# Ledger of designs, part 116: peptides against a protein of PDB entry 3T7K

Target 1, 248 residues: chain A of PDB entry 3T7K
Amino acid sequence: KAEKILARFNELPNYDLKAVCTGCFHDGFNEVDIEILNQLGIKIFDNIKETDKLNCIFAPKILRTEKFLKSLSFEPLKFALKPEFIIDLLKQIHSKKDKLSQININLFDYEINGINESIISKTKLPTKVFERANIRCINLVNDIPGGVDTIGSVLKAHGIEKINVLRSKKCTFEDIIPNDVSKQENGGIFKYVLIVTKASQVKKFTKLINDRDKNETILIVEWNWCVESIFHLNVDFTSKKNVLYQKK

## One batch from the design tools (peptide; made by RFdiffusion4, then SolubleMPNN)

Design b2_p19_4_s4 (from b2_p19_4, 7 letters changed)
Fold by OpenDDE base, seed 3:
Structure b2_p19_4_s4 (fold): chain B 248 residues (1-248), chain A 19 residues (1-19)
Amino acid sequence: as target 1 above (248 residues)
Amino acid sequence: SSAEKEIEKALSEPLEILE
């Protein structure tokens, strides 16, 4: 059926998209439309797997979803597109207007607002954002919204190697892991990096660390610090936004 | 920038949207 529908076109584009969707297409696609998209070089996956070599995200806007955040770790992310790309494409294909010899849909017309070429270009870098920032090991409180698994998965996608989950009420200094990175010249290295949810946790962890390991560098941030870093694909250590405590 | 505004908007939204 898809072949019959597409037979009216003299030339078919090959978009070469391997994509996931977030915040759109919750009901999926019918079998015919999936086949049509496949013939146009558009393959949509349900989940992110590294083996699939995903290069595209469909979303209506910048989102804080796991899929969206992970899409910025694609190697590279070629396109971040609005769902209207698919909608308009399928609409054009299903149109009975006999005079359409070609599909006239340009990917660049459907870019997600806020995901510009500068961001896309950074996904071509050989390193991940937190790797570049010398953040290898982090401490994550167990009461983080979204769950430690989801948050941890996003952080790992962006170059954090080790995630230590802290039981905020019961943790001791010995439970806090150091960010084990070699001192690189010209990079701010924090010995302790923590993601917390509450001011009380800041007080607790700062006390524990300062009492036992005096004069060490500490970075305590909110989840939004990580999200912002991901959205920019850059860590700005000069910014105090979403930083709860910093000791250099 | 328009991009920065969109990022700020996204940061202000609840984490509730997982899909």
Scores: peptide ipSAE 0.363, ipTM 0.907, DockQ to the pose 0.765
Fold by OpenDDE base, seed 2:
Structure b2_p19_4_s4 (fold): chain B 248 residues (1-248), chain A 19 residues (1-19)
Amino acid sequence: as target 1 above (248 residues)
Amino acid sequence: SSAEKEIEKALSEPLEILE
């Protein structure tokens, strides 16, 4: 029993982690280890649910997986940790060393490279990254790798309220939705925001919009534009990286 | 920065969103 194993320690830390894993622990944990982790205040979930109030991600590095990207939308993300945290923790606990007074594992020693305090601090903001960028409604092409549901779910986690899926071959101008952010006085709002996969789509959508709604602002980006914005928890409109078309 | 290098590395990797 986990209790018997943990009885060797005079004091147990409470890490208070509600976590998901990505790129690690695919086989899960045995029942004893799960119980040990639970007693240490570490609960690992299979999937992200808002109701679980997740605050931690385990991953070997920065990943562009759904779970990793969504973890940056946690409120807040307290810790982004390498799997070695769990590995070393369990190793120490299972060690046959007589009477360890304390578990000596510092969470900060296991931080994922590239997820620094600056990024973590932004997860404490009351707004989401795309909300701050005045992107509320987007158009997403139906042929996007990863699928519209997964991509859409990530975008929604980061403040996109409405995702309009465009059938790239059949869509007309009437199928394109505007980015309705009427309440913000700050300049730089794009009326039409589109995520596309191909240059042909850029040509099509720019033509459709320009023919029907001349002189409106348009932002057409690749998925990597969104990913980069999520990783930084900031949208840099000065960057042309992953921007396929921009009309201010 | 070290952080930016890791981000750039991640961006250069194939899209494996379902993992």
Scores: peptide ipSAE 0.368, ipTM 0.909, DockQ to the pose 0.882
Fold by OpenDDE base, seed 4:
Structure b2_p19_4_s4 (fold): chain B 248 residues (1-248), chain A 19 residues (1-19)
Amino acid sequence: as target 1 above (248 residues)
Amino acid sequence: SSAEKEIEKALSEPLEILE
């Protein structure tokens, strides 16, 4: 059926998209539309798997969903597109107007606002954002909104190797793991990196660390610090935004 | 920038688990 529908076009584009969707297309696509999209080189996946070599995200805007945040870790992310790309494409294809000999949809017209070429270009870098920032091991409080699994998965996608979950009410100094990175000459390395949700946690962890491991470097941030770093694909250590405690 | 405004807007929202 898809072939019959597409037969009216003299030439079909090959968009070469391997995509996930977030904040759109919750009802999915019918079998015919999926086949149409496949014939146009558009494959939509339900979940992110490295083996699928995903290169595209569909979303109405910048979102802080797991899929959106992880899409910025694609190697590379080639396109971040509004769902209207698919909508308009399918609309043109299903149009019975005999006069359409070609599909005239340019994917560049459907870029998500705020995801520019500068961001896209950074996804071509051989390293991940937190890897570049010398953050390999982090401590994450267990009461973080969104859950430690989801947040942890996002962080891992962006180069964090080890996530230590802290039981905020019961944890001791021994439960806190150091960020074990080799001293690079040109980068400030924080020995302890923590993501927390409450001021009380800041007080607790700073005390625990300072009492037991004096003069060590500490970075305590909110989740938004990580999200902002992901959105920019860069960690700005000069910014105090979303930093709750910093000791250099 | 327009891009920064969109980022700031996104930062104001919680992490959504359901996608």
Scores: peptide ipSAE 0.371, ipTM 0.910, DockQ to the pose 0.760
Fold by OpenDDE base, seed 1:
Structure b2_p19_4_s4 (fold): chain B 248 residues (1-248), chain A 19 residues (1-19)
Amino acid sequence: as target 1 above (248 residues)
Amino acid sequence: SSAEKEIEKALSEPLEILE
């Protein structure tokens, strides 16, 4: 059926998209539409796997979903597109009225607002955002919304190598891991990096660290600090936004 | 920038991480 539908076009574009969807297409696609999309070089995957070499995300807007956040770690992310791209494309293809010799849908007309070329260009960098920020090992509280596995997975996708989960009520200083990064000359390395959810945790961890390792650098942030860093594909250490405690 | 506004808007929204 897909071949018959597409036979009316003299030339078919090859979009070369390997995509995931978030915040859209919850009901999926019918078999015919999947086949049509495949013939146009558009393959949609249910889940993110590194082996699939994903290069595209479909979403209505910037989202804080696992898929969206991880899409910014693609190597590279070529396109961040609104679902209307697929909708309009399929609509044009299924339209019997227009004897269109060519499909006239431009990817650039469907860019997600807020994901600009500057962000896309950073996905071509050989390093990940937290790697560039010299954050290799972090401490994550176990009561974080979204769960440690999901949050940890996002963080790992963006260059964090080791995630230490802290049991907030039971943890001691010995449970806190240092950010094991070689001292680079240009500074900006925090020995202890923690993601917390509550002010009480800030008080606890600052006390534990300062009592046992008094002169060390500490960065305690909220999850939104990580999200903002991911959205910008840059860590701004000059910003105090979403920073709960900082000791340089 | 328009991009920054969209980012700020997204940051203000609830965490729907499992979608």
Scores: peptide ipSAE 0.368, ipTM 0.910, DockQ to the pose 0.891

Design b2_p19_5_s1 (from b2_p19_5, 7 letters changed)
Fold by OpenDDE base, seed 5:
Structure b2_p19_5_s1 (fold): chain B 248 residues (1-248), chain A 19 residues (1-19)
Amino acid sequence: as target 1 above (248 residues)
Amino acid sequence: EVFENYTDDYEETSDLDED
């Protein structure tokens, strides 16, 4: 059926998109439209898998969804597009009136606002954002909104290798893991990195660490510190935004 | 050098957006 619909076009574009959707297309696509999109080089996946080599995300705007945050870890993210791209494309294809010899839809007309070339270019780097920041191992409190599994999955997608979940009420110093990175000469390496949700946790962990491992470097941040780092694909250690406690 | 910036009543309310 898709072939018959597309047969009216003299030339078909190949968009070469392997995409996920977030904040749009909750009902998915019908079989015919999926076949049409596939013939145009557009493959839409339900979930993010590394093996699929995803290079595109569809979203109405910048979102704080798991999928959107993970899309910035694609290797590379080629396009971040508004859902209107697919909508307009399918409308043109299904249109009976226009003897269109060609599909005239430019991907660049549908870019998500705020995902610029600078962001896209950083997804071509051989390293992930937290890897570049020398953050390999983190401590995450168990009461984080969104859950430790989802948050942890996002952080891992961006280069954090080990996530240690802390039971904030019961944890001791021995439960806190160090950020095991080789000292590189040029970078502020923090021995202890923690993501917390409450002032009481900051007070507790700073006391535990300072009492047992004096003079070590500590970074305690909010989840928003991670989100901002992901959205910029850069950790700015000069900014104290969303930093709760830092010891150098 | 120590930097500290939080209130005593600080509680994180930030969550992930729903898909």
Scores: peptide ipSAE 0.468, ipTM 0.934, DockQ to the pose 0.911
Fold by OpenDDE base, seed 2:
Structure b2_p19_5_s1 (fold): chain B 248 residues (1-248), chain A 19 residues (1-19)
Amino acid sequence: as target 1 above (248 residues)
Amino acid sequence: EVFENYTDDYEETSDLDED
């Protein structure tokens, strides 16, 4: 069926998209449209798997979904596109108007607002955002909204190697892991990095660390600190936004 | 150098959006 529909075109583009969708296309696509998209080099996956070498995300805007946040870790993310790309493409293909010699849809016309070439270029870097920031081991409180598994999965996609889950009410100093990175002279390396959800946790962890490991560097942040770092694909240590406690 | 910026009633309310 798809071949018959596409036979009216003299030349078909190959978009070479391996994509996931978030905040759009919840009902998926019909069989014919999936076949059409496949013939145009557009493959849509239900979930993110490293083996699929995904390079595209469809979303109406910047979202704080697991898929959107992880898409910024693709190697590289080639395109972040609005769903209107697919809608307009399929509309042109299904149009009964005379022999369109070519499909005239440009990917660049459908970029998600705020995901520009500066962001895309950073996804081509050989390192992940937290790796570049010398953050490899973190402590995460167990009561984080969204759950430690989902949050942890996003953080791992962005270069966190080890996530230590802290039981906030029961943890001791011995439960807190250091961020074991090689001391580079020029980088603000924090020995202890923690993501917390409450003021009581800041007070507790700062006390535990300062009482047992005096004069060590500590970074305690909100989840929003991670999100902002992901959205910019850069950790800005000059900004104190979403930083609860920092000791250098 | 120590930087601290939170209130005693601080509680994180941010979550992940649903797909």
Scores: peptide ipSAE 0.466, ipTM 0.933, DockQ to the pose 0.916
Fold by OpenDDE base, seed 1:
Structure b2_p19_5_s1 (fold): chain B 248 residues (1-248), chain A 19 residues (1-19)
Amino acid sequence: as target 1 above (248 residues)
Amino acid sequence: EVFENYTDDYEETSDLDED
């Protein structure tokens, strides 16, 4: 069926998209449309797997979904596109009126607002955002909204190697792991990095660390600190936004 | 140098968006 529909076109583009969708196309696509998209080099996957070498995200806007956040870790993310790309593409293909010899849909017309070339270019870097920031080992409280598995998965996608889950009510100093990164001469490395959800946790962890490992560097942040870092593919240590406690 | 920026009643309400 797809072949018959596409036969009216003299030339078919190959978009070379391996994509996931978030915040759109919840009902998926019909079989014919999937076949059409596949023939145009557009493959849509249900889930993110590293083996699939995904290079595209479809979303109506910047979202705080697991998929969207992880898409910024693609190597590279080639395109972040609005769902209207698919909608308009399929509409053009199914249109009987215009004897269009060619499909006239430009990917660049459908870019997600806020995902610009500066962001896309950073996805081509050999390192991940937290790796560049010298954050490899973090402590994450167990009561984090979204759950430690999901949050941890996002953080790992962005270069955090080790996530230590802290039982906030029961943990001791010995449960807190250091960020084991060799001091680079010019980079402020925080020995202890923690993501917390409550003021009581800030108070607790600062006390535990300061009492047992005096004069060490500490960074305690909100989840939003991570999100903003991901959205910009850069950690701005000059900004105190979403920083709860910092000791240099 | 120490920087602190939180209230005593601070509680994170931010969650992931649903897919």
Scores: peptide ipSAE 0.468, ipTM 0.934, DockQ to the pose 0.905
Fold by OpenDDE base, seed 3:
Structure b2_p19_5_s1 (fold): chain B 248 residues (1-248), chain A 19 residues (1-19)
Amino acid sequence: as target 1 above (248 residues)
Amino acid sequence: EVFENYTDDYEETSDLDED
């Protein structure tokens, strides 16, 4: 069926997209449309797997979904596109207008607002955002909204190697892991990095660390600190936005 | 240098969006 529909076109584009969708196409696509998209070099996957070498995300806007956040870790992310790309593409293909000899849809016309070439270019870097920031080991409170597994998965996609989950009510100093990174000449390395959800946790962890490991560097942040870092593919240590406690 | 920016009643309200 797809071949018959596409036979009216003299030339077919190859978009070379391996994509996931978030915040759109919840009902998926029919078999014919999937075949059409495949013939145009558009493959849509249900889940993110590293083996699939995903290079594209479809979303209506910047979202704080697991998929969207992880898409910024693609190597590289080639395109972040609005779902209207697929909608318009399929609409043109299914159009009975005999005079359409070519599919002419420009991918750049469908870019998600706020995902610009500067962001895309950073996905071509050999390192992940938190790796570049010398954050490899973090402490995460167990009561984080979204759950430690999902949050942890996102953080790992962006270069966090080790996530230590802290039971905030029962943890001791010995439960807090250091951020073991080699001292680089350029850039402040925080020995302890923590993501917390409550003021009581800030107070507790700062006390535990300062009492037992005096004069060490501490960074305690909100989840939003991580999100902003991901959205920009850069950690701005000059910004105090979403920083709860910082000791240099 | 120490920087602190939180209230005593601070609780994180941010969550992940649903897919």
Scores: peptide ipSAE 0.467, ipTM 0.934, DockQ to the pose 0.891

Design b2_p19_5_s2 (from b2_p19_5, 10 letters changed)
Fold by OpenDDE base, seed 2:
Structure b2_p19_5_s2 (fold): chain B 248 residues (1-248), chain A 19 residues (1-19)
Amino acid sequence: as target 1 above (248 residues)
Amino acid sequence: MEYENYTDDYEDTTDLDED
């Protein structure tokens, strides 16, 4: 069926997209449309796997979903596109009225607002955003909304090597892991990095650390600090936004 | 240098239900 539909076109584009969808296409695609997309070099996957070498995300806007956040870790992310790309493409292909010899859909017309070339270009860097920031080991409270597994998975995709889950009510100083990064001469390294949800946790962890070693560097942030760092593919240590406690 | 800002305003907008 797909071949018959596409036979009316003299030339078919090859978009070379390996994509996931978030915030759109919840009902999926019919078999014919999937085959059409495949013939155009568009393959849509249900889940993110590193082995699939994904290079595209479909979403209506910037979202805080696991898929969207992880898409910014693709190597590289080539395109972040609105779902209207697929909609308009399929509409044009199924249209009987237009004696179109060629498919006339430009990917650049469907870019997600706020994901510009500057962000896309950073996905070509050899390092991940938190790796560049000298953050490899973090402490995460167990009561974080979204769950430690999902949050941890996103953080790992962006260069966190070790995630230590803290039981906020029962943890001691010995449960807190250091950010074991080799001291680079020119980069502010925080010895302890923590993601917390409550002011009471800030007070607890700062006390535990400061009581044992007053000279240690500490960074305590909200999840939004991580999200903003991911969206920009850059950690801005000059900003105090979403920082709960910092000691240098 | 020490900075403190104890705000409890955490809003999670992570949509985990979106397959």
Scores: peptide ipSAE 0.248, ipTM 0.780, DockQ to the pose 0.449; fails the geometry check
Fold by OpenDDE base, seed 3:
Structure b2_p19_5_s2 (fold): chain B 248 residues (1-248), chain A 19 residues (1-19)
Amino acid sequence: as target 1 above (248 residues)
Amino acid sequence: MEYENYTDDYEDTTDLDED
C-alpha cells in the first residue's frame, strides 16, 4: 500500500532520521504510515538504544522526559523536531491532490523551540557535558523523584561513569564516594558531588564531609542543576542556580 | 569560598511519559 501511495511522486526525499518520540505519538503509527516513513528515510524507535545510532527526537517542546534528556546525548543529535513534521508530511502524502509531484517539507521549519544550532553543534563534541565538567563520579540520594535508575541512566548518557546511591537516612561518611578525576590544570574539580532532594540532606552530607574530610571541595545540587546543564550542554559553575551547597 | 542555600526543596518536575 505504501508503495502505491508514494508512486505518485516523482522524487522522494531521504530525511535520514533515526528518531524517538516523547510527549507525542503515544498511539504510534499504523503499518502503512510506518512503511511510508521508512521509505522516506524516517525510522522511529520505541526506546533509546546506543546500537540504533539515533539522531533525532520528536517532541512538541523541550521536555524533562528521560527520552528528551537522553536525546541531547546523541552523537550527534541532528534534529529536534516537532511532531507536526510527521503530521504534515503524512497529510501531504495522503492528499489526493494530483498536482503534487514533490514532497515539500523542510525539516528546519519544524525545529523545537529552544533547541538551536548552538545546542545541536555541541552534540558533535567528542566528550559528554559532565565529562567536560570533570564530573565522573556522583552521589545520588535514593529517594530522588523519578527513581535512581532513570536519573542514573540520564546522567550516564551524559558522561557520568559512576553513580553511588546513598541511603539518606542511614548513610555515613564512608558511603560517600569522591569524584575521582585527575586534576586538570584549568578547572576546579569538586571532590564530592551530590544530588539531593531536601535541605536536611544538604545539612547532613555537608556535616559528614566537613567533619571527616576538612577543606575539600563539595558540590551539592538539585536535579534541576543537571537538567539545566543538559539543556545547555554546558555546566556553568559560575551560576548558583539549583546549587544548594558549594565549597571551593 | 562557601555557598549555602538550604531553602529550596526539590520539586518533582520529571514529566515521565506514561508508557
Scores: peptide ipSAE 0.243, ipTM 0.778, DockQ to the pose 0.497
Fold by OpenDDE base, seed 5:
Structure b2_p19_5_s2 (fold): chain B 248 residues (1-248), chain A 19 residues (1-19)
Amino acid sequence: as target 1 above (248 residues)
Amino acid sequence: MEYENYTDDYEDTTDLDED
């Protein structure tokens, strides 16, 4: 069926997209449209797997979904596109009236607002954002919204190797894991990095660490600190935004 | 499970030494 529909075109583009969708296309696509998209070099996957070498995301805007946050870890992310790209493409293909010799849809016309070339270019770097920031081991409170598994998966996609989950009500100093990174001369390395949800947790963890391991470096942040770092593909240690506690 | 899009307002408890 797809071949017959596409036979009217003299030349077909190859978009070379391996994509996931977030905030759009919840009902998926019919079999014919999937075949059409495949012939145009567009493959849509239900889930993110490293083996699929995904290079594209479809979303209506910047979102704080697992898929969107993880898409910024693609190697590289080639395109972040609005769903209207697929909608308009399929509309043109299914249109009976236009003796269209060619499909005239430019990917660049459908870019998600706020995902600029600077962000896209950073996805070509050989390192992940938290790896570049010398954050390899973090402590995460168990009551974080979204759940430790989802949040942890996003953080791992962006270069965090180890996630230690803290039971905020029962944890002791011995439960807190250090960020074991080799001291590189030029980067702010924090020995203890924690993501928390409440001011009471900041007070607790700062006391535990300072009482037992005096003079060590501590970074306690909100989840939004991680999100902003991901959206910019850069950790700005000069900014205090979303930082709850910092000891250098 | 997809993480839902939300904004959280957290109280900043950082004692910023006023320079």
Scores: peptide ipSAE 0.026, ipTM 0.569, DockQ to the pose 0.036
Fold by OpenDDE base, seed 4:
Structure b2_p19_5_s2 (fold): chain B 248 residues (1-248), chain A 19 residues (1-19)
Amino acid sequence: as target 1 above (248 residues)
Amino acid sequence: MEYENYTDDYEDTTDLDED
């Protein structure tokens, strides 16, 4: 069926998109449309796997979903596109209007607002955002919205190697893991990095660390600090936004 | 140097396809 539909075009583009969708296409695609998209070099995956070499995200806007956040870790993310790209593409293909010699859709017209070339270019870097920031080991409270597995998976995609889950009510100083990175001269290396959800946790962890390791550097942040860092593919240590506690 | 600013506001991070 797809071949018959596409036979009316003299040339077919190869978009070379390996994509996931988030916040759109909840009902998926019919078999014919999947075949059409595949013939145009557009393959949509249900889940993110490193082996699939994903290079595209479809979303209506910037989202805080696992898929969207992880898409910014693609190597590279070539395109972040609105779902209207697929909608208009399929609409044009299914159109009964006269012999369209060529599909006329420009990918750049469908870019997600706020995902600019500066962000896309950073996905070509050999390092991940948290790796560049010298954050390799973090402590994560167990009561974080979205769950430690999802959050942990996102953080790992962005270069965090070790995630230590803290049981907020029961944890001791010995449960807190240091960010074991070699002191590089030019970067603010924090010995203890924690993602927390409550002010009470900040008070608890700062006390535990300061009582046992008084002169060490501490960074305690909200999840939003991580999200903003991911969205910009840069950690801004000069900003105090979403920082709950910092000791240098 | 020490900085403190305690806030408790968090947004959902789950995939919309799972809701």
Scores: peptide ipSAE 0.246, ipTM 0.754, DockQ to the pose 0.374

